# Peptides against a protein of PDB entry 6EJA: the designs that were tried, part 54

Target 1, 276 residues: chain A of PDB entry 6EJA
Amino acid sequence: VEYMPANPVRIAFVLVVHGRASRQLQRMFKAIYHKDHFYYIHVDKRSNYLHRQVLQVSRQYSNVRVTPWRMATIWGGASLLSTYLQSMRDLLEMTDWPWDFFINLSAADYPIRTNDQLVAFLSRYRDMNFLKSHGRDNARFIRKQGLDRLFLECDAHMWRLGDRRIPEGIAVDGGSDWFLLNRRFVEYVTFSTDDLVTKMKQFYSYTLLPAESFFHTVLENSPHCDTMVDNNLRITNWNRKLGCKCQYKHIVDWCGCSPNDFKPQDFHRFQQTARP

## One batch from the design tools (peptide; made by RFdiffusion4, then SolubleMPNN)

Design b2_p13_4_s1 (from b2_p13_4, 5 letters changed)
Fold by OpenDDE base, seed 1:
Structure b2_p13_4_s1 (fold): chain B 276 residues (1-276), chain A 13 residues (1-13)
Amino acid sequence: as target 1 above (276 residues)
Amino acid sequence: FFASASGGRGDGD
């Protein structure tokens, strides 16, 4: 029997989706849907077919909404962070949606635990934020990630403009752009006017793959730093030999990697229990 | 709790 918390957390799922994989998205949505959670879906500006399909879903469920604004996001683009930040603001302004956690997902994600397990876990650790660090040399991370380079997103391209300095006094970190953030930290990121949040928003607006580093860096340098758990509760299929081919150089002035699709033989990896 | 097959990492210039 699964533990049932007395005050179960409610989750705001933010789905950032694109393309034409409506059936895949529908399957994933059905797998994660629960009446006590909230679903806020951003559809890429260019994905009109998918947008129409998602709108139909939102009309059927009161706890499903679609962003009235849409961005044309690209791989590695700064606009992805803008998408998350705007979504966070929107969600905080929705007073009729009392969510406790922010979880971002894509159409290529799928739950590997039950809703009860997820809710029980997050209810136990409701004061924590779950982000996964790169786990390597930080200087190497900065270099490989291009954090010391200035990028500008324009015309569906990330232009490398030149070099830049990492802000002094800031402990830069990063890793996965998939995370689980509690409402309190999201409120801080959204409404704080301190120098940390202000400067980091500016810095990361010219950053490649900003969502992989922004929230880590802000959290670790904030008054909320003690709430970090180095675990994003995600399984990703990383195979650099297959996923690192500089396949995005037509979009960004940088080399990048992507995780690979899961295969049936990877199923054993999903049997591991999650813990902080 | 989730399997993710999207995202990315920087890999240098």
Scores: peptide ipSAE 0.548, ipTM 0.941, DockQ to the pose 0.852
Fold by OpenDDE base, seed 3:
Structure b2_p13_4_s1 (fold): chain B 276 residues (1-276), chain A 13 residues (1-13)
Amino acid sequence: as target 1 above (276 residues)
Amino acid sequence: FFASASGGRGDGD
């Protein structure tokens, strides 16, 4: 029997989806759907078929909405961060959706714990933010991520324009672009006018894979820094030998990696605890 | 709590 919190957290799931995998998305959606949560779905501007399918779902459930705006995102594009930031603003402006946590997902994600387990855990740690850092040499991370390079997203391409300096006085960090953020921190990111948030939004608008570093960096340098948990509660199948083949050179002026699909043989990894 | 097969990392020039 799982612990049932007296005041269970309510989750805003932000789904960023693309392609034509409607059946896959439907299966994932059914696996994570609960009447007490909220689902805000962004469909890539180019994925019209999927958009039509998602709209049908949104008409069937009152706690499912589709972004009225749609971006054409690319792998590693700065527009992905814009998508998250705009969705955060939208969600905060939806006063009829009292969510407590922001969780981003894609169609390639799947829950490996029950909703009750997730809610119980987040209800216990409702004041925390869950971001996973790279856990290695930070200088190497900066170099490999190209954070010291200036990128411009234009015409479905990430153009490398030149070199840039990392802002002084800022502890740059990053890792996974999958995270769980509490409403308070999302409010800070969305509405703060302090120098940190302002400068970081500008900096990361010219950054490759910005979602892997923006929220980490903002959080760790903010008054909310003590709320960070170095755990994003995700299992990602990383195998650099298989996933790092510079396979995105056609869309980004940089070498990139992707995680690998899970196989049945990887199931044992799902039994590992995600608790901090 | 979730398994993910999407995302990415930079790997240099």
Scores: peptide ipSAE 0.550, ipTM 0.941, DockQ to the pose 0.858; fails the geometry check
Fold by OpenDDE base, seed 2:
Structure b2_p13_4_s1 (fold): chain B 276 residues (1-276), chain A 13 residues (1-13)
Amino acid sequence: as target 1 above (276 residues)
Amino acid sequence: FFASASGGRGDGD
């Protein structure tokens, strides 16, 4: 039994979607929709069909908006971070949407807990930020992620230009690009002019899979570092034997992995979610 | 609280 908080948090869900799976998105949207939350949807610039479908949804609900700008994003592209950063700015400028948490989702995500459970949990930990670290050797992470390599996103490709140095004095971290961030931290990332935020925005604009590391790194090196919880409240079906085949070399000049789709036999895992 | 089937990881060059 979950108790209802006296001051429940309100969530800004940022959905970054692409492709043609409108029905799947619709099902997911219905599963996460609540009148007290806010939904800001970015549709890939190339996904016009999906954009039309999403626009229809936004016209039906006052707490659903679609980004007026659209980016063409690719797997591992720096533009994904740009998408998140711009969406964060937009959300902060929407004074009529008093959200407390930022949660990013894709069309391949699905809730495995109730809204009440989510709200109760986040209301209890409203001052925390939830990011999952890689949980392994950091040096290996840097090497495997290619963080010491310079990438340029151009013409729907991530070009490896050469080597680069990790900025001195910065503790680089990362892991999952799925996170839950409180408004205060989002404000910091969006409007801070300190060297950390400025340098990291520049650094990660030339980074492969930037969303997997940018927010971790900024948070851990920021005045908000004590708010980090090493748990993103997500279940991801990782099976490297199936998901690590360098299947993205046609898009990025690097070897990459992806998580696997959940199968019915995996559903039992949903009940075993670890909480902080 | 969410299941995700998207994302990625670098795995070297």
Scores: peptide ipSAE 0.555, ipTM 0.942, DockQ to the pose 0.883
Fold by OpenDDE base, seed 5:
Parts: sequence; structure tokens; C-alpha cells
Structure b2_p13_4_s1 (fold): chain B 276 residues (1-276), chain A 13 residues (1-13)
Amino acid sequence: as target 1 above (276 residues)
Amino acid sequence: FFASASGGRGDGD
């Protein structure tokens, strides 16, 4: 018998999409859509066709909205974190949308569990935040991520300006930029004026791939640190041999990796339990 | 609960 929570959580799905993947997005949207959840969609500034398609969807469903602002994001750009932070503020200002969890998705994501299963799980762990850490040596992570380097996003490029110090007294962490955050933590990130949040927002505005580390670092150094679960409830097809070819050097002054597409032989992984 | 085929990771200089 599946657990049915008495007070089920409601989810704010933040979809950050770009390109011409309208059909793919439509399929994914249909797979995750539920009347009790909320969908806030950011379409890249350059993706006008996709934007028109998404606007049509938003007009059909009252719980679907499109960001009135649009950013031109690049791989590894600081603007991606800005996108998430602004969307979080928007969602908190939407008093008519009483969401409990923030979940980010792209058009390349797809649910592998039912809505009932997701809601049941998050309702049970409604006070937790789900972030996946790198699971390796922290010093190596900092070095590989370039966290000790200063970057500037300008003219669709991440320029490396020089070296920088990691802020003293801060335990830096990171890993996946896919996460599930509860409203309380999102409120803290959005409205707190303490030194941690203020300094980290400044620090990560000049950081490569900031979404992979910002929320981890803020959470672990915050009063909410005991709410972290080292599991983002995601399956990502990492094959570093195939995905780490420094293929983004034309965009960023750094070497980067990307996950690989799933193949039929990988589908058995979808049947595995990802619960912490 | 989700399969993700996008994202990235830094791999050094």
C-alpha cells in the first residue's frame, strides 16, 4: 500500500529551457504536470520560438507561469545562478502559490517515479534539503571547479580574470546543480541579510558553474545545515571518458565536462531506488 | 525520481 500523506507537499517546478526542444519539453511537462503543483518556466532570451510555445501552455493552465524576464545564459555562466535566485524571489512573492519545495529541471530531464511517489517522499521529509555532493577530495573539487579563480560573464563568455581566495571560515562544498530545496531554505537564501548569504552571493556572482556549489555551501554553513541530505534524487549518466573533453573552451576559460545521453542499456538504472 | 541528461562539471585548467 502506497503511503498517502495527510498534508501533501506542493511543488514549484522551475524549468530552465532553451533551444528548439518544444516537443521534448511538452512530453516532459505532461509527464510531471499536476493541478496541485506550480510550474515556473524560464526560456532563454535567445529562444523566441520556444518562448512562444511555452506562453501558449501558460495560457491554458492557471498554475503555469513564464518568467517576464529572460536571461541569455551560457554553459557554466554565473547568470544561471542569477536565474535561479530571481525565480526563487518571484516564487516567494507569488502569495497565491503556496509551494513547499523548489525543484529545478531542464528540457532534458524526465520523471522516473510517479507524482504520488514523489509527493509521498517529500511530504515525509518536508524539512530536508536534497543536494548531492561531489563525493571526492574537497581540495581537488575546489581546484577542478576553479572556485579559487575569478570569472566574469561578459559577451556570452566566462572570462578568467585571475586568482582569488576562498572566504575564510567557510566550508565550501558542491556537486550536482540539480536539487530539491524546501521553502524555508529558499526563504533564507532569498531574504537573509547575514554575512554568509551576502558574501556568498557576491562570491558566486564571479564563479564558474555557480549552481553546482552555491546552495551546498550556503546550506552547510547556515543555521539550516542539519537539513542537508546528500542525495538529489536524480540519475545522471556520467561517463567522464566520453563527457570530459574540454568541449566548452569556446565559451569558458576553463575545462569542463557534461553528462551523456541515456542509452537503452542504461534504462535498468531507472528501476533502482534513489531514496536516502 | 528524475533522470537528468544535462549539466556540467569543472575539470581544471
Scores: peptide ipSAE 0.544, ipTM 0.941, DockQ to the pose 0.865

Design b2_p13_4_s2 (from b2_p13_4, 6 letters changed)
Fold by OpenDDE base, seed 3:
Structure b2_p13_4_s2 (fold): chain B 276 residues (1-276), chain A 13 residues (1-13)
Amino acid sequence: as target 1 above (276 residues)
Amino acid sequence: AFASASGGRGEGE
């Protein structure tokens, strides 16, 4: 018997999309759409065609909105974190959207569980935050991520300016930039004026791939640290041999990797998770 | 759960 929550959580899906893959986005949107959830879509500043298509969708559904502001984001850019932070603020200011969880998605994501399963799971663990850590040596993670380096996003490039120190007294962590955050933690990140949030926002504004580490680090050093679940309910097709070719050096002064597309033969990996 | 084919990871200089 599937668990049916008495007070099901409502999800704010934040979609950060770019390019021209309107049909792909439409298929994904239809797969995740539910009348009880909310969808806040940011379209890259440069993706005008996609923006027009997304606006059409937003006119058809009352629980779909498009960000009135648009950023030009790049791979690994600090502006991606800015996008999430601003979207979080917007969502908290939308008093007519009583969402309980924040979930970020891209056009390259697709649900592999039903909405009922997801809602049931999150309703059971509504006080938890779901982030996936790298699960390896933290010092190595810091070095490989370039967290000890200062980056500046300017003119669609991440410029490496020099070295910097990791803040003392802060337990730095990170991993996946895909997460599920409860409203309470989002409120904390958005409105807290404590030293942790203030300093981390500043620190990560000069960070490469900031979304992979910011929320982990803030959460684990915050009063909400006990709400951390090392599971982001995501399956990402990592194949370093194929995806790690320093293919972003033209836009970032660093070597980076990307995950690979899933193939039918990868479906067995979807069966390994017992969680929605 | 979601399958994702986007994202990134730093690999050093």
Scores: peptide ipSAE 0.492, ipTM 0.934, DockQ to the pose 0.872; fails the geometry check
Fold by OpenDDE base, seed 5:
Structure b2_p13_4_s2 (fold): chain B 276 residues (1-276), chain A 13 residues (1-13)
Amino acid sequence: as target 1 above (276 residues)
Amino acid sequence: AFASASGGRGEGE
């Protein structure tokens, strides 16, 4: 018998989508939709067709909203973090949406567990934050991520301006930009005026791939540091031979990798994972 | 859990 929580958590799903993947998004949305959850969708400013399609969905469901603001995001751009931070503020200001967890998704994501399993798990660990670390040498991570370099997002490009120092007294961490954050931590990130949050928001506004490190770093240096779980409940198809070709140098002044699409031969991974 | 085919990672200069 599956555990049924007495007070099930309610999830705010933040979908950051772009391109023309309307059918894929629709399928994924149907797979994750539940009347007790909330869906806040940001469509890239350049993806007008997709925006029209998403607006149609939002008109059909009261727990689906589309961001009234839209950003033109680029791979590795600081604007992606801005998108998440603004969406967090919006969600906290929506007093009619009592969500407990923040989960970010893209159109290339798909659930591999049931809603009941996810809700049961998060209800049991409602005081925790789920972020996956890189699992490597920290100094190497900093170097490879370019965290000691200053970047400026301008004209749909991430310009490398020069070198910078990691702030003193801060333990930098990072890894996956896919996470599950509880409302309390999101409130802290959004409204805290302490030195940590203030300085990190400034620091990461000039950072490449900021969402891969900002929340990790803020959490681990905050009063909420004991709530971190090194697990983001995600399966990502990493094949560095295929995904690491510095294919983004036309967008960013840095070499980067991306995960690969799943193939039928990769599906065995879904069955082997015991995580909800 | 979710399967994800998006994201990134820095690999240096």
Scores: peptide ipSAE 0.481, ipTM 0.931, DockQ to the pose 0.861
Fold by OpenDDE base, seed 4:
Structure b2_p13_4_s2 (fold): chain B 276 residues (1-276), chain A 13 residues (1-13)
Amino acid sequence: as target 1 above (276 residues)
Amino acid sequence: AFASASGGRGEGE
C-alpha cells in the first residue's frame, strides 16, 4: 500500500532541452506530467525547431511554461549553471506556482517510478535536499573535474585560462548534476547575499561542469548543511570504458565523459533500486 | 527515481 500524504508536495520540473528530439521529449513529458506539478522548460537558443514544438505544448497546459530567455549552452559550459539559477529565480517569482521541490531533467531522462511514489517520498522528506556525491577521493574529484582550473565560456567553447586556488575555508564537493532541491534551499541560493553564495556564484561562473559541484558545495557549507541526502533518485548508466573518450575536446579544453544509453540488459537495475 | 542518460564528468586533462 502506497503512503498517501495529507499535504502532498508539488514539484517544479525544470527541463533543459536541445536538439531535434521532439518526439522523445514528448514521450518523456507525458510520462512525468501531472496537473498538480509545474513544468518550466528551457530550450537551447539554437534549437528553434524544438522551441516551436515546446511552445505548442505550453499553450495546451496552464502548468507548463517556456523560458522567455534562452541560453546557447554547450557541454560543460558555465552557462548551464546560469540557466538553472535564472530558472530558480523565475520560479520563485511565479507566485501562482506554489511548488515545494525543484527537479531538473533533460530530454534523455525518463521516470522509472510512478508520480505517486515520488510525491509520497518527497512529502515524507520535504525538508531534505537530494544531491549525490561522487563517492571517491575528494582531491581526485577536484583534479578530474578541473575545479582547480579557470575556464571561460566564449564562442561556444570552454577555454582553459590557467590554474586557480580552491577558496579557503570551503568544503568543495560534487558529483551528479541531477538533483532534487527543496524550495527553502532554492530561496537561499537565489536571494542570499552572504559571503558563501556570493563567492561561489563567482567561482563557478568560471568552472567546467559547474552544476555538478555548485549546489553540493553551497549546501554543505551553508546553514542548510544538515538537510543533505546523498541520493539524487537517479540511475545513470556510467561505463567509463565506453563513455570516457575525451569526446568533447572540440568544445572544452578538458577531457570529459558522458553517460551511456541504457540497453535492455540494464533494465534489471531499475527494479533493484528501492528509491522512488 | 529517474533514469538519466545525459550529463557529463570531468576526467582530467
Scores: peptide ipSAE 0.474, ipTM 0.930, DockQ to the pose 0.872; fails the geometry check
Fold by OpenDDE base, seed 1:
Structure b2_p13_4_s2 (fold): chain B 276 residues (1-276), chain A 13 residues (1-13)
Amino acid sequence: as target 1 above (276 residues)
Amino acid sequence: AFASASGGRGEGE
């Protein structure tokens, strides 16, 4: 029997999707759908077929909306962060959607716990933000991520323009670009005019893979720093041998990796995890 | 929890 909280949190699921995987998205959507949550879906500007399919879903459910704006995103592009930031603003302006947590997902994500388990957990820790750090040498992370390099997204390419300095007095951190953020922190990121938020938005607009570092860095240097939990409730199949082949050099002036799809032999990892 | 098979990581030049 799962514990049922008296005041269960309501989740804004932000789905950033692209390509032609309509059936996969539909299956994932059905797996995560609940009447008490909210679903805000951004479809890549180039994925018109998928957009039409998602629009049909949004017309069938009152708690499903599609972004009226659409960005053409690329792997590692700064536009992904822009997508999240704009979606956060939109969600905060939707006064009829009283959400408590922001969770980002892609079409390649799938729940491995029940909704009740997730809601119970987040309701218990509703004042916390869940971001997973790299957990290794930070200087190495900065170098490997190219955070000390200036990038410009233009014409579906991430151009490396030159070197740059990490802002002094800022503790840079990062790791996974999958996270769970509470509404209060999202409000801070969206509406704060302090130097931290202002400077970091500018800095990360010229950053490769910005979503892997922006929210970590802002949170850890903000008045909300004590709300960080080094856990994003995600299982990602990292296999560097298979996923790190610098396969994105045709679109970014940098070497990158991607996680791998899960296979049946990986299922034991889902069963043994203690995280909700 | 969620299983995620999307994303990326920088690996240098």
Scores: peptide ipSAE 0.477, ipTM 0.931, DockQ to the pose 0.877

Design b2_p13_4_s3 (from b2_p13_4, 7 letters changed)
Fold by OpenDDE base, seed 5:
Structure b2_p13_4_s3 (fold): chain B 276 residues (1-276), chain A 13 residues (1-13)
Amino acid sequence: as target 1 above (276 residues)
Amino acid sequence: MFASASGGEGAGD
């Protein structure tokens, strides 16, 4: 039996893109485009060619907009979280876009399920937030992520300034920086003035790879904690033997890993996944 | 569901 929602959710797709891969982005956009959804695209400040291409698309579709502001983000930079937070605020202020879910994507993402499947699933679980945890030892996660270290983003570099403590009473979590968040939680993150949100925004403004932990941590310590689902509906090609070479030391004062591009031989992972 | 080839994680000092 296929679930057919009576009131299908509408999705705000937030695309954070950079570089010159216009064709790749175009293919991905065409694959995810639907008239009932919304697309808010941030193009890196340094990617002017791509920005021009994206602007052309936005002029052709009423449900596609480009951020009027642009940030120069770096791998692991705190500015990426700022990008998401600002885009969330923008989307909430767009009263003509009644979206129900926030989904972040990059140009290196591609859908492996149909729109109907995604919408059906999210419509069934419209009150839930989908974040994927690391699934490892939490203390190890904190150490490896450098969450107990203070970082400053300046001049296209993440400078390690020193050590810091995790705030008391906060259960830190994290994992994937790809997630699906419902509007209610996004509203909470954006407009709440409680101690949790205030402190976490400050804390993560000096954090390496903040998007991999901020939303997890805020959600799990918030009144919305019971809406957490440990599933982000993503497949990421992790091969740490190939992707963990401290290849970002020229950008950040830390050792980092990156997932690998998908290859045809990786197709088996798509087939065995039974989730939208 | 989406396939993603971007992102990262910390690997320590």
Scores: peptide ipSAE 0.428, ipTM 0.921, DockQ to the pose 0.859; fails the geometry check
Fold by OpenDDE base, seed 4:
Order: structure tokens, then C-alpha cells, then sequence
Structure b2_p13_4_s3 (fold): chain B 276 residues (1-276), chain A 13 residues (1-13)
């Protein structure tokens, strides 16, 4: 029998979307929608068609809102972190939305577990933060991610300006940019004025793919470090042989990889996993 | 749990 929490957690889903795949987004939205959760959607500044479609959805549901501000994000851009941070602040300022967890999604994501399963799991571990680490050599990760390089997002491009040092006394970590964060940690990230948060916000404002490392690094060096779970409840179809072709060099001064699309056969396999 | 086909990672210089 599945655990049924007496006080089920409520989730703030932050959807960062772009492009013109309105139908895809609609299908995904319908799959994750529940009246007890909250949906905060950021549409890329350049995606006006999608924005109009999302606005229409937001007018139909009281627990769906669209960011009044919109950023023109690029792959690997520092602005993605800014998007998340601003969304977090907004969500914390929405006193009428008592959410317990922050979950980020894109239009290319899809749930593979039921809402009840997700809520039951998060309710059981409501004090934990779910971030997936790279699980490899940390030095290699730093090198591959370019964390020791200074980047500037400007004119829809991530410019590599030079080398930089990782701040002393900071244990850098990272991995997936998909995570589940509890409200308490989000509050810390948003409102803390300690040296860690301040320094890391500055550091990662000049970082490539900052969302893959910022929250990991802040969490692990914070008073909340004991709340980390090395599991982001995500399945990503990584095939680096196919996905690592430096296909983003026109956008960023770095070589990047992307996950591959899922096939129906993949979903069948993933549904068999014991993870929630 | 969610399946994600978006995002990325660095692959070096």
C-alpha cells in the first residue's frame, strides 16, 4: 500500500519554455496539472506565439501564472539561473501560494510517475533537497563544465573572457540542472545575505550552464548541507556519442552536450524502475 | 519522477 500523507506537500512547478511547441507543452501540462499545485511559467522573451498560448492557459486556471518579466535565454546562458532565482523570489512573495517544493521543468519533460506517487514521496522527505551530482571526478567535471573559465552573456552569446579561480573554501559540485528543492532552501538561496550565497550568485553570473552547479554548490557549502539527496527524480536520455557534437558553439564559446529525445521503448524501460 | 530531454552539459574546450 502506498504511503498516503496526512499533510501532502504542494509543489510549485516552474516551467521554463521556449519555441513554438504549444501542443507539446499542453500535453505535458495536462499530465502534471493538479489543483493543489502551482504552476509558474516563464516563456522566453522571443517566443511570443508560445507566450500567447501560455497566457490563455493561465487565464483558465487560478493556480497557473505566467512571469510578467521575460528573459531571452540561450543554451548555457547565465540568464537561465537568473530566471530560476527570480522565479523563486516571485514564488516566495506569492503569499497566496503555499508551496512546499520547487520543481523545474521544460517543455521537453514528461512525468513518468503519478502525482500521488510524487506527492507521497516528497511528503515523506519534505525536509530534503533533491539534486543529482555528476558522479565522476570532480576535477574533470570542473574542467568539462568550464567552471574555471569566465563567461559573459551578451548579445545572445556566451563569450569566454578568460580563466578564473574557483573561490577558496568552496566545495564545487554539480550535475543535472533538474532538481527538487524544498521551500526552506529556496528561502535561503533567495534571502540569505551570507558570504556564501552572495559570492556564489556573483560567481555563477559569469558561469556557463550555471543551473547545473549553482544549487549543488550552495547547498553543499551551506548550513543546509545535510539535506542533500543525490537523486533528482529525473531520467535523462544521455547518449553522449550522439549528443556531444559541440552543437552549441554558435551560441557559446564552449563545447556542449545535450540529451537525446526519448523513444517509446525508453519509457517502457524507465517505468520499470523502482525510483519514484 | 520525470523524463527530461532538455538541458545539457559542458564537454570542454
Amino acid sequence: as target 1 above (276 residues)
Amino acid sequence: MFASASGGEGAGD
Scores: peptide ipSAE 0.449, ipTM 0.925, DockQ to the pose 0.879; fails the geometry check
Fold by OpenDDE base, seed 3:
Order: structure tokens, then sequence, then C-alpha cells
Structure b2_p13_4_s3 (fold): chain B 276 residues (1-276), chain A 13 residues (1-13)
């Protein structure tokens, strides 16, 4: 018997999408759509066709909105964090959308559990934040991520300007840029004026792949640190032999990796986890 | 639970 919460959580899905894969997005959207959740969609500034398609969807559903602002994001760009932060602020200002959790998705994501399972799980752990850490040596993570390097996003490129120091007294962490954050923590990130949030926003505005580290670092150094769960409820097909070819050097002054597409033979990995 | 085929990580300079 599946647990049915008396007060089920409501989710704000933030979709950051680009390209022309409208049909793919539509399929994914239909798979995750529920009347009790909220969908806030950011379409890349350059993806006008997709934007038109998404606008059509938003007109059909009252719980679907499109960001009135649009950013031109690049792989690894600091602007991705800006996109999330602005969307968080927008969602908090939407008083008619009483969401409990923030979940980010792309058009390449797909649910592998039911909505009921997800809602039941999050309702049980509604006070927790779900972020996945790298699980390795932190110093190595910093080096590999280039967190000790200063980057500037300009002209659709991440320029490496030089070296920088990690702020003293801050325990830097990171891993996956896919997460589930509760409203309380999002409120903290959005409205707190403490030194941690202020400095980290500044620090990560010059960071490569900032979404992979910003929320981890802020959470773990915040008064909300005890709410972290090292689980982002995501499955990513990592094959670094295939995905780490420095294929983004044309847009970032750094070597990067990407996960691989899922194949039918990868299905077993979906079944091995009991997590929703 | 979601499957994701997007994202990335740093691999050094």
Amino acid sequence: as target 1 above (276 residues)
Amino acid sequence: MFASASGGEGAGD
C-alpha cells in the first residue's frame, strides 16, 4: 500500500529549456504534469520557436507560466545560476502558487517514478533539501571544477581571467546541478542578507558551472545545514570515458564533461534504486 | 526520481 499523505506537497517545476525539441518537451511535460503542481518554464533567449510553442502550452494550463525574461545561457555559464535565482524569486512572489518544493528540470529529463511516489516521498521529508554531493576528495573537486579560478561570462563565452581564493571559513561542496529544494531554503537563498548568501552570490557569479556548487555550499554553511540529504532523486548516465572530451573548450576556457544519453540497456539502473 | 541526460562537470584546465 502506497503512503498517501494527508497534506501532499505541491511542487514548482522549473524547466530550463532550449533548442527546437518541442515534441520531446511536450512528451516530458505530459509525463510530469499534474493539476496540483506548478510549472515555470524558462526558454533560452535564442530559442524563439520553442518559446512560441511553450507559450501555447502556458495558455492551455493555468498552472503553467513562462518567464517574461529570457537569458542566453551557455554550457557552464554563470547565467544558469542567475536563471535559477531569478526564477526562485519570481516563484516566491507568486502568492497564488503555494508550492512547497523547487525542482529543476531540462528537456532531456524524464520521470522514472510516478507522481504519487514523488509526492509521497517529499511529503514525508518536506523539511529536507535534496542535493547530491560529488562524494570524492573536496580538494580534487575544487580543482576539477575550477572553483579556484575566476571566470567571466561574456559574448557567449566563459573567459578564464585568473586565479582566486576560496573564501575563508566556507566549506565548499558540490556535485549535481539537479536538486530538490524546499520553499524555506529557497526563501533563505532569495531574501537573506547575511554574509554567507551575499558573498556566495558574488563568488558564484564568476564561477564555472555554478549550479553544481552554489546551493550545496550555501546550504551546508547556513543555519539550514542539517536539512541536507545527499540524494537528488536523479539518475544520470555518467560515462566519463565517453563524456569527458573537453568538448566545450570552444565556449569555456576549461575542460568539461557531460553525461551520456540513456540507452535501453540502462533500464536496469532505473530499477535498482528504491528512491522515487 | 528523474533520469537526466543533461548537465556537466569540470575536468580541469
Scores: peptide ipSAE 0.425, ipTM 0.920, DockQ to the pose 0.877; fails the geometry check
Fold by OpenDDE base, seed 1:
Structure b2_p13_4_s3 (fold): chain B 276 residues (1-276), chain A 13 residues (1-13)
Amino acid sequence: as target 1 above (276 residues)
Amino acid sequence: MFASASGGEGAGD
């Protein structure tokens, strides 16, 4: 018998989507939709067809909204973090949406556990933040991610401008850009005026793949540091042999990797995971 | 839990 919480958490799902895969998005949306949750969808500025389709969906459900602003994002671009930060602010200003958790998703994501399992888990750990760290040498992570390099997003390109120093007194961390953040931490990130948040927002505005490190770093150096759980409740199909081919050098002045699509051979990974 | 097939990581210069 599955535990049913007396006060179940409500989730703000932030979907950052692009391209033309409307049917895929629709299937994913139907799989994650619940009347008690909230769905805030950002469609890339260039994806007009998808935007029209998403708007149609938003008109059918009161708990689905589309960002009135749209950014043109690129792989690894700093604008992705801007998208999340602005979405967080918007969601906090929506007083009619009492959400407890922020979960980011893309059109290439799919639930592998039930809503009840997810809600039960998050309701039990409602005071925690779920971020997955790289789990390796941090110095190597910094080097490979280019965190010690200065990047500028301009004209649909991430330009490497030069070297930079990691801020003193800051423990930099990172890993997956998929996370589950509680409302309290999102409030802190959004409205805090302390030196940490202010400096990190500035620092990561010139960072490649900023979402993979910003929230980790802010959380671990903040008064909320004890709320971190090294688990993002995600399965990502990493095959670096196949996914690391520097395939993004045409848009970023850096070598990057991407996870691979799941294949039937990968199904065992879903079965072996016990967490929701 | 979710299965994710998007995202990325840095691999150096």
Scores: peptide ipSAE 0.428, ipTM 0.921, DockQ to the pose 0.870; fails the geometry check

